# Designs tried in a protein design run: peptides against a protein of PDB entry 2QAS. Part 116

Target 1, 120 residues: chain A of PDB entry 2QAS
Amino acid sequence: PPEDLMQYEAMAQDALRGVVKAALKKAAAPGGLPEPHHLYITFKTKAAGVSGPQDLLSKYPDEMTIVLQHQYWDLAPGETFFSVTLKFGGQPKRLSVPYAALTRFYDPSVQFALQFSAPE

## One batch from the design tools (peptide; made by RFdiffusion4, then SolubleMPNN)

Design b2_p28_1_s3 (from b2_p28_1, 11 letters changed)
Fold by OpenDDE base, seed 5:
Structure b2_p28_1_s3 (fold): chain B 120 residues (1-120), chain A 28 residues (1-28)
Amino acid sequence: as target 1 above (120 residues)
Amino acid sequence: SAAAALAAADAAAAAGPGRYSDSDEDSL
């Protein structure tokens, strides 16, 4: 088969990353996500642009999954990355995650799932 | 994998946009 010089698959992946961004913007809007929707987001912790507390990132050196349902604060979905505050062991931790770092998105309420390739 | 490296925030209801309790089992 001929080589795809248009990179259609990459375009499709970028479009699907847009779904995650849009979902997070809904989650950040007043009132939050409509019940029972909630989000499981998996990302590469060593990907470029990922930022967070050293102790947390050291605990999860490859991938980690965060849950956006009950305990999250100050969700700020930007155009290239989102930031959010989550409590771990009762302590608030700020994470900043580029959409390009995502490997999985899941909403169990409707069993909607996306998978992505992410840089190291 | 998502299941192997789950880090969930403390579960509790909170006011504001999309604040729910964690449900770790939903990702398994």
Scores: peptide ipSAE 0.031, ipTM 0.613, DockQ to the pose 0.100; fails the geometry check
Fold by OpenDDE base, seed 4:
Structure b2_p28_1_s3 (fold): chain B 120 residues (1-120), chain A 28 residues (1-28)
Amino acid sequence: as target 1 above (120 residues)
Amino acid sequence: SAAAALAAADAAAAAGPGRYSDSDEDSL
């Protein structure tokens, strides 16, 4: 089979991760997401660049899913990672997640789903 | 992949310009 010197699969994966980034930027804009849109974001908790409370990340050693709908604060979607504050057990915690760490993105309101392969 | 370890924000008063996270069991 011919060799793919263009690395199209990698390009496609990067483009799809861009959809997540764009969606988060919409979520962070004034007024937030248009209702009823909300986001389920799954990521590898041990991926490089993931930052958060150690006890929480230890509780979910492989993957964790966060929900962005009613209870999030200070969403900051950067170019390579996003940060967000969520409450766990009533305590606010800051998470920073590189887009490269994502394994799933889902908006139940329109049943839009993306899946990604992330390093172990 | 699709491993299901879910953590979500507790119910509380929302702050900030956006619409923010939900409870644990809401996952897919």
Scores: peptide ipSAE 0.046, ipTM 0.610, DockQ to the pose 0.109; fails the geometry check
Fold by OpenDDE base, seed 3:
Structure b2_p28_1_s3 (fold): chain B 120 residues (1-120), chain A 28 residues (1-28)
Amino acid sequence: as target 1 above (120 residues)
Amino acid sequence: SAAAALAAADAAAAAGPGRYSDSDEDSL
């Protein structure tokens, strides 16, 4: 088969990660996401750049899925990573996740899904 | 990768009318 010297697959993956970033920016805007939109974000907990409470990350050694709907605060979608505060067992926890660590993005309200390869 | 563990916040998303909290189990 012909060799792809352009690496189109990698380019496409990067573009799709941009969709997640854009969606999070909408979620962070005043008023949040338009109902009934909400987001399920899955990422590799051991991926480079992932930061959060050790107890929480240790509980999910491979992947974990966070939900952004009713209980999230200070969502900050940066250019290379996003951070958000979520409550676990009533305790607020701050997570920082690089977009490169994502393995899945899903909005069940419209059944929109994306899957990614993430290094660990 | 396979299935991922769900970590759901037990408090509703504090934001505008369009912001929610944790929802149903991931179906993908």
Scores: peptide ipSAE 0.032, ipTM 0.609, DockQ to the pose 0.091; fails the geometry check
Fold by OpenDDE base, seed 1:
Structure b2_p28_1_s3 (fold): chain B 120 residues (1-120), chain A 28 residues (1-28)
Amino acid sequence: as target 1 above (120 residues)
Amino acid sequence: SAAAALAAADAAAAAGPGRYSDSDEDSL
């Protein structure tokens, strides 16, 4: 097949990651997500730039899924990564996740799903 | 990813309206 020097697939994936960023920005806005929208976000825990509690990241050495619906605070969707506070076992923990680390995005309310290739 | 591990977060109302948390049933 012809050689793709433009890396269109990568560009397309980055564009779709932009959907996640935009969705998170909507989630961070006053009033949060419009009901019944809520977000399941899966990411590679060992990807570059991922930051969080050692115990949590060690518990999920490959991927983990976080849910943004009821128990999340201080969602901060930046341009290259987002951060959010979630409670695990009653303890608030801060996660920082680059969009490049994402492998799945899902909104069950409308069955909207995206999948991404992320660095291993 | 089908192999994604769900991190259990407390199921309760998040700060502010329209804020949500983990739901095992919705993830399955």
Scores: peptide ipSAE 0.043, ipTM 0.618, DockQ to the pose 0.100; fails the geometry check

Design b2_p28_1_s4 (from b2_p28_1, 12 letters changed)
Fold by OpenDDE base, seed 5:
Structure b2_p28_1_s4 (fold): chain B 120 residues (1-120), chain A 28 residues (1-28)
Amino acid sequence: as target 1 above (120 residues)
Amino acid sequence: SAAAALAAADAAAPAGPGRYSDTDADSL
């Protein structure tokens, strides 16, 4: 087939990343996500722009999945990345994740899933 | 190549904007 010089697939994927950003903005709004919605977000821990505690990132050197439902604080969804505080072993940890680092998004309440290709 | 690991946050926090309480659900 002829080569796609418009890069439609990439544009479509970027648009879908926008869904994740929008969902996180809803989660960060007053009152949080409407029940029973909650988010499972998977990302490559070594992707460019990912920031977090070394102990945590060392424990999960490839991918990790975080859950945003009951146990998260100070969710800040920016235009290119989001940051959030989660507790691990009772200790609060701050994560910063570019949307481009995401590989999976899932809301089990409605079985909505997205998959992405992420650079590292 | 490594399996994705689930990182779930700990115990409850006061309800409010950007903050939730109780325990997160397990992934299927």
Scores: peptide ipSAE 0.033, ipTM 0.598, DockQ to the pose 0.117; fails the geometry check
Fold by OpenDDE base, seed 1:
Structure b2_p28_1_s4 (fold): chain B 120 residues (1-120), chain A 28 residues (1-28)
Amino acid sequence: as target 1 above (120 residues)
Amino acid sequence: SAAAALAAADAAAPAGPGRYSDTDADSL
């Protein structure tokens, strides 16, 4: 087959990651997400740039899914990564996740799903 | 990945402007 020197698939993946970024920016805006929208975000815990509590990341050595609906604070969607505070067992923990680490994005309210290839 | 481990935050609480999380973690 013809060689794709443009790397269109990678471009498409990056574009789709942009959807996640945009969604998170909407979530971070005043008033948050419009109900009933809420987000399930899955990412590779060992991907470069992922930062968080050792205990949490150790518990989920491959992937973990976080939910953004009610119990999240200080969502900060940057250009290359987002950070958010979530409570686990009542303890607030800060996570920093590069968009490149994402493997799945899902909004159950409208059954919108995206899947991504993330670094192993 | 649909087989990803779910690390859910605490149950539903403040649903304000900057308050979101998991109330339907069992949806995964």
Scores: peptide ipSAE 0.063, ipTM 0.613, DockQ to the pose 0.121; fails the geometry check
Fold by OpenDDE base, seed 4:
Structure b2_p28_1_s4 (fold): chain B 120 residues (1-120), chain A 28 residues (1-28)
Amino acid sequence: as target 1 above (120 residues)
Amino acid sequence: SAAAALAAADAAAPAGPGRYSDTDADSL
């Protein structure tokens, strides 16, 4: 078969990561997400650029899923990563996650799902 | 559709303006 020198698959997946970024930017805007939209975001905890409480990340050495619906603060969706404050065991913790670390994105309100490949 | 995932964040009731929640259940 012909060789793809354009790397279209990589470009397409990169574009889809842009959907997550755009969704988070909407979530960070005044008023938040339009109800009943809410987001489930799964990422590799050991991916480069991921930062947060060492004990928390150690507890979930492979992947973890965070939910952005009612209990999240200071969501800051940057161009290459986003940061957000969530509570774990009642304690607020700051997480910083590069979009490249994502493996799943899901909005159950409309059953919209995306899956991504992330390096180990 | 939802895929298997490891939930970690606490789920809680809605907060004030600009605050949102972590309800790990719907897509898990």
Scores: peptide ipSAE 0.050, ipTM 0.608, DockQ to the pose 0.108; fails the geometry check
Fold by OpenDDE base, seed 3:
Structure b2_p28_1_s4 (fold): chain B 120 residues (1-120), chain A 28 residues (1-28)
Amino acid sequence: as target 1 above (120 residues)
Amino acid sequence: SAAAALAAADAAAPAGPGRYSDTDADSL
């Protein structure tokens, strides 16, 4: 097949990652997500730029899914990554996840799903 | 991609615009 020097597939992937970014920005706005919308976000825990508690990332060495619905704090959706505080075992933990690390995005309220290729 | 491990957030007091809870995670 002909060689794609424009990297259109990557552009398309980035555009779809932009949907996640936009959704998170809505989630970070005052009032949060409009019910019943909530987000399941899956990412590779070993991807470059992922940061968080060592114990948590060690517990999920490949991928982990976080849920944004009722219990999330200080959601900060940046341009290249987002950070959020979630509680695990009653303890607040801060996660920072580059959009490039995402492998799945899902809103079950409207059955909207996206899948992404992420670095291993 | 292998099966993703679900990390559930505890149902603590909401203190922000966002939402995270174990119940949410259980719904996946």
Scores: peptide ipSAE 0.075, ipTM 0.610, DockQ to the pose 0.119; fails the geometry check

Design b2_p28_2_s1 (from b2_p28_2, 11 letters changed)
Fold by OpenDDE base, seed 4:
Structure b2_p28_2_s1 (fold): chain B 120 residues (1-120), chain A 28 residues (1-28)
Amino acid sequence: as target 1 above (120 residues)
Amino acid sequence: SSGREDPSFNPEEYEKLMEEAAKKLKEA
């Protein structure tokens, strides 16, 4: 097969990561997501730029899934990463996740799904 | 309510939700 010097697949994935960013910006707006929309987000915990509690990240050495529906606070979607506060073991913890670390995005309300290849 | 400021689950229920989330993503 011919060599793709444009790397279109990578560009397409980056564009689709932009969908996640846009969705998170909607979620971070004052009114939040329009019900019944909510977000399942999976990411590689060892990817560059991922930050959070050491014990939590150690518990999930490969991938971690977070749900943005009822139990999240201070969602801050930046241009290259988002941060959010979630409770783990009853304690609020701050996670910061680069969009490049994402491997899955899902909104079950409309069955919209995206999958990504994320570098380690 | 948006659900960001009014938690509807207790901590244990939240953790169960995370487990259910993992299952649902596998089915997506």
Scores: peptide ipSAE 0.022, ipTM 0.531, DockQ to the pose 0.529
Fold by OpenDDE base, seed 2:
Structure b2_p28_2_s1 (fold): chain B 120 residues (1-120), chain A 28 residues (1-28)
Amino acid sequence: as target 1 above (120 residues)
Amino acid sequence: SSGREDPSFNPEEYEKLMEEAAKKLKEA
């Protein structure tokens, strides 16, 4: 088959990653997410640009899922990555996750789900 | 990795939710 020089599938995936970015920006706005919306976000912990505490990342060597409902602070959704403070063992930990590292996104309140191909 | 020691990290619960969601989507 002919070579896709436009890489349309990758562009489509990036557009869908934009949904996550937009959702996080809504979550970071004053008042947060409208109830009962909350976010489950799964990402590859060893993907380029992922940063966080060593103890946490060591516990989840492949993928990690974070839940943004009540136990999160200082959500900062940038253009290429987001950062958020979460409690781990009762201690606040800062995570930074590129949108490119995402593998799944889910909002249980409306059963909205997305899956992504993340870098190996 | 259980991730249930803190409400912010619960991959096991997420997997169950995704399995349930997948069933619903496939049946639709």
Scores: peptide ipSAE 0.029, ipTM 0.599, DockQ to the pose 0.093; fails the geometry check
Fold by OpenDDE base, seed 3:
Structure b2_p28_2_s1 (fold): chain B 120 residues (1-120), chain A 28 residues (1-28)
Amino acid sequence: as target 1 above (120 residues)
Amino acid sequence: SSGREDPSFNPEEYEKLMEEAAKKLKEA
């Protein structure tokens, strides 16, 4: 079969990462996500650009799934990464995650799912 | 930037919520 020199699949995956960014921007807007929408986000914790407390990242050495539903603070979706504060064991922790590090995205309220290839 | 805080949710249960979410993601 013909060789895809355009790399369309990579383009499509990158575009779909934009969906996550857009969703997070909605979540960060005044009023947050419209009920009952909430987000499950999985990312590679050792991917380049991932940042957070050492104790937290050490606990999740491969992948980590965060939930943006009941409690999350200071959600800041940038152009290449987002940051958010979550409480673990009651302690607030700040995470910064590049969109390129994402492996899964899901909104259970409407069963919308995305899957991505992330750096090892 | 902003967030959400449901006062009825116990922050100590967050990691449990994460685990359940991870399972659902794998099934989606």
Scores: peptide ipSAE 0.656, ipTM 0.941, DockQ to the pose 0.846
Fold by OpenDDE base, seed 5:
Structure b2_p28_2_s1 (fold): chain B 120 residues (1-120), chain A 28 residues (1-28)
Amino acid sequence: as target 1 above (120 residues)
Amino acid sequence: SSGREDPSFNPEEYEKLMEEAAKKLKEA
């Protein structure tokens, strides 16, 4: 097949990352996500721009999945990254994750899934 | 906890769904 000089796959993946951003903005709005929607988000913990508790990042050296259903607070979806407070071991901890670090997205309520390539 | 340790998270089912998602992305 002919060589793709446009890099369409990369462009498509970047566009689909926008779906996650939009979903998180809905989740952050007053009232949150409409029931029964909830989000599973997987990301590379060593990707550039990822920040969080040192103990947590050490526990998940490659990828980590977070669930945004009932136990999350102060979700702040920015233009390039989102931040959220989650409980780990009973303690609230702040995570900051660039959208570029995402590898998987899933909403079990409607079986909607996305997969992304993320840089290390 | 709202992480991977959530009891509602099934890694086997999740992987199957991700494989399916990967196929769909190639079709875009």
Scores: peptide ipSAE 0.060, ipTM 0.643, DockQ to the pose 0.079

Design b2_p28_2_s2 (from b2_p28_2, 9 letters changed)
Fold by OpenDDE base, seed 4:
Structure b2_p28_2_s2 (fold): chain B 120 residues (1-120), chain A 28 residues (1-28)
Amino acid sequence: as target 1 above (120 residues)
Amino acid sequence: SSGREDPSFDPSQYEALMKEAAAQLKAA
């Protein structure tokens, strides 16, 4: 097949990452997400810019899925990454995840799903 | 209405898998 010099697939994925950013900004707004919307977010834990407790990230050397529904705090969706506090084993942990690190996004309430290729 | 990027995506299977993973995360 002919070579795609425009890199349309990459452009499309970047655009769709914008959907995730927008959704998280909605989630961070007063009142949070409208019920019953909630978010499953999967990301590459070793991707550039991912940060969090070493012990936690070490348990997930490839990918990690977090859920934003009932138990999350201080969601801060920036322009290039978001940060959020979640409880793991009852302990609050702060995670920072670049949108570029995402591999999956899913809202079960409306069965909306996105899948991304993420760099290491 | 629903939206999915991959036509092969099965919402039921994915949801079950993710719920299991999420439960394990909270328990860890």
Scores: peptide ipSAE 0.031, ipTM 0.622, DockQ to the pose 0.049
Fold by OpenDDE base, seed 1:
Structure b2_p28_2_s2 (fold): chain B 120 residues (1-120), chain A 28 residues (1-28)
Amino acid sequence: as target 1 above (120 residues)
Amino acid sequence: SSGREDPSFDPSQYEALMKEAAAQLKAA
């Protein structure tokens, strides 16, 4: 098969990651996500740039899925990563996740799904 | 949708559906 010098697959991946970024920006805006929209976000916990409590991340050696619906605070969607405060076991924890670490994105309300390849 | 607080929550719950949806989007 011919060699893809354009790297279309990588470009497509980046473009679709932009959807996640845009969705998070909407979620971070005043009023949050319009009901009934909510987001399931899966990411590689050991990917470069992922940050969070060690004890929490240790429970998820490969991937972790977080849900943004009602219980999330201080969502800050940056250009290369987003950070958010979520409760785990009733305690607030801050997570920082590069968009490049994402492997799945899903909005059950409209069954919109995206899948990504992420580094280990 | 408090998956993180629900011990019964399984992140793979929607995996099959997500794979199908992702494939459809790529094919479109």
Scores: peptide ipSAE 0.028, ipTM 0.525, DockQ to the pose 0.081
Fold by OpenDDE base, seed 3:
Structure b2_p28_2_s2 (fold): chain B 120 residues (1-120), chain A 28 residues (1-28)
Amino acid sequence: as target 1 above (120 residues)
Amino acid sequence: SSGREDPSFDPSQYEALMKEAAAQLKAA
């Protein structure tokens, strides 16, 4: 088959990653997500740029899923990564996740799902 | 990728997501 020098598939995937970014920006706005919307976000824990508590990340050597519903704080959706404070074992933990590390995005309230191939 | 009410979405994947989020949900 002919060469795709435009890399259309990659561009399409990047556009879909933009949906996650946009959704997180909505979640970060005053008032948060409109109920009943909430987000399940899965990412590769060993991907470049992922950071967080070592004890937590060590429990998830491949992928980890976080939930943004009612218990999240200081969500900061940047252009290339987002950071958020979540509680684990009752303790607040700060996570930083590049959008490129994402493998799944899901909003159960409307059954909207996205899947991505993430490099490690 | 899947969309709203996409029949190609496997419900078992949702269960997997819940499992992976267990540590956070327990503390929520």
Scores: peptide ipSAE 0.049, ipTM 0.653, DockQ to the pose 0.064
Fold by OpenDDE base, seed 5:
Structure b2_p28_2_s2 (fold): chain B 120 residues (1-120), chain A 28 residues (1-28)
Amino acid sequence: as target 1 above (120 residues)
Amino acid sequence: SSGREDPSFDPSQYEALMKEAAAQLKAA
């Protein structure tokens, strides 16, 4: 088939990552997500720019899924990455995740799902 | 317990649904 010099697939993927960014910005706004919306976000833990407690990330050598529903704090969705505080084993942990590291996005309340190819 | 810490939670449970949903989005 002809070579796609426009790289439309990459453009489409970037656009879809924009959906996640926008959703997180809604979640970070005062009042948070409108119920019953909540987010399952999966990312490659070894992707460049992923940051968090070493002991935590070591438990998930490939992918990790976090849930943003009730117990999250200081959600800060930047332009290239978001950071959030979550409790693991009762202890607050700060995670920083580039949007490029995402592999899955899911909102069960409306069964909205996205999948992405993320670098290793 | 939250899903991320619940051993019974498996993100792969949604793989089929997510693949279908993603395909639908591309087609829409």
Scores: peptide ipSAE 0.028, ipTM 0.533, DockQ to the pose 0.072

Design b2_p28_2_s3 (from b2_p28_2, 11 letters changed)
Fold by OpenDDE base, seed 5:
Structure b2_p28_2_s3 (fold): chain B 120 residues (1-120), chain A 28 residues (1-28)
Amino acid sequence: as target 1 above (120 residues)
Amino acid sequence: SSGREDPSFDPLLVEEQMKKAAAELAAA
């Protein structure tokens, strides 16, 4: 098959990652997400740029999913990564995830789902 | 911060929460 020198698939993937970024920016705005919207975000825990509690990330050596609905604080969606405070074992911890590390995005309220290819 | 303290919702209980969400959606 012809070689795609434009790398359209990669561009399409990046565009779809933009949906997640936009959704998180909506979630971070005053008032949060409009009910009943909430987000399931799955990412590769060993991807470059992922940062969080060592014990937690060690427990999930491949992927983990976080739910953003009630138990989250100080959501900060940047241009290349987002960070959020979640309680693990009752203690607030900061989690930082590059959009490039994402493998799945899901909003059960409207059954909207996206899948991504992420670094191993 | 938009987060709320809710003992009935654990963001790490993914499987359980997803099943509940699916059940609620199916029963709606």
Scores: peptide ipSAE 0.029, ipTM 0.574, DockQ to the pose 0.258
Fold by OpenDDE base, seed 3:
Structure b2_p28_2_s3 (fold): chain B 120 residues (1-120), chain A 28 residues (1-28)
Amino acid sequence: as target 1 above (120 residues)
Amino acid sequence: SSGREDPSFDPLLVEEQMKKAAAELAAA
């Protein structure tokens, strides 16, 4: 088969990552997500640009899933990454996750799911 | 923006449950 110099497969994946970004922007808006929508976001904890509490990332060296439903604060969905405050052991911790690090996105309320290939 | 408060929620518990579910699905 001919060589794809356009990288269409990557473009398609990036477009789908855009869905996650858009969903997070909705979640960050005043009032949050419309009930009963909530988001399960899975990402590679060792991916470039991922930052968070050392103890947490050490505990989950491969992937981690966070839930944006009840307890999250200061969700900031940027263009290349999002950041959010979650409580771990009762203490607020800031996580920063590039969209490129995502491996799964799921909204159980409507059973909408996406999967991605993320850097190792 | 902030989510609806739920003192019973622990994101670490959720992560562990998700990993368990994924492992079970992979084994099936």
Scores: peptide ipSAE 0.029, ipTM 0.573, DockQ to the pose 0.361
Fold by OpenDDE base, seed 4:
Structure b2_p28_2_s3 (fold): chain B 120 residues (1-120), chain A 28 residues (1-28)
Amino acid sequence: as target 1 above (120 residues)
Amino acid sequence: SSGREDPSFDPLLVEEQMKKAAAELAAA
């Protein structure tokens, strides 16, 4: 079969990452997500641009899943990454995650799921 | 935005919940 020099699959994945960005922007808007929507986000913790507390990231050396439902603060969805404050062990921690680091996105309320190939 | 703080909620149990959901939906 011919070689895909256009890298269409990668372009398609990037487009789908845009869905996550858009969803997070909705979540960050006044009033937050419309109930009962909430977001499960999985990402590669060692991907370039991932930033957070070292102790936490070390606990999850490969992938980590966070939930944006009840306990999150100051969600800031940027153009290339989002940041959010979550409590771990009762302490607020700031986490910054590039969209390129995402491997899974899920909204259980409507069973909407996306899967991405992220760099190792 | 901000979520309502609930001390009973443990965000570190998320992956376990995801596994359960994945099993039900036959999709990880």
Scores: peptide ipSAE 0.027, ipTM 0.562, DockQ to the pose 0.360
Fold by OpenDDE base, seed 2:
Structure b2_p28_2_s3 (fold): chain B 120 residues (1-120), chain A 28 residues (1-28)
Amino acid sequence: as target 1 above (120 residues)
Amino acid sequence: SSGREDPSFDPLLVEEQMKKAAAELAAA
């Protein structure tokens, strides 16, 4: 079959990553997400640009999932990455995750799910 | 913004919560 020189799949993946970015921007807006919406976000912990607690990232050397519903603070969704404060063992820790590192997005309130291929 | 503070919620139990959500989705 002919080669896809347009890279349509990559374009589609980028567009779908845009859904996550948009959802996080909604979450970061005043008032937060409309109930009962909440977000499960999975990412490759060793992907370029991922930053977080050393002990936690070591505990999850492949993928990590975070939940944005109850215990999160200072959500800052940028254009290429988002950052958020979560409490682990009662200690607030800052996570920074590029959208390119994402492998899964899920909102169980409406059973909306996305999956992505992220660099190893 | 920030989420509602709920001391009963443990962010390290995400895997269990995801399993529960997945099971619920599969059963729907």
Scores: peptide ipSAE 0.027, ipTM 0.583, DockQ to the pose 0.370

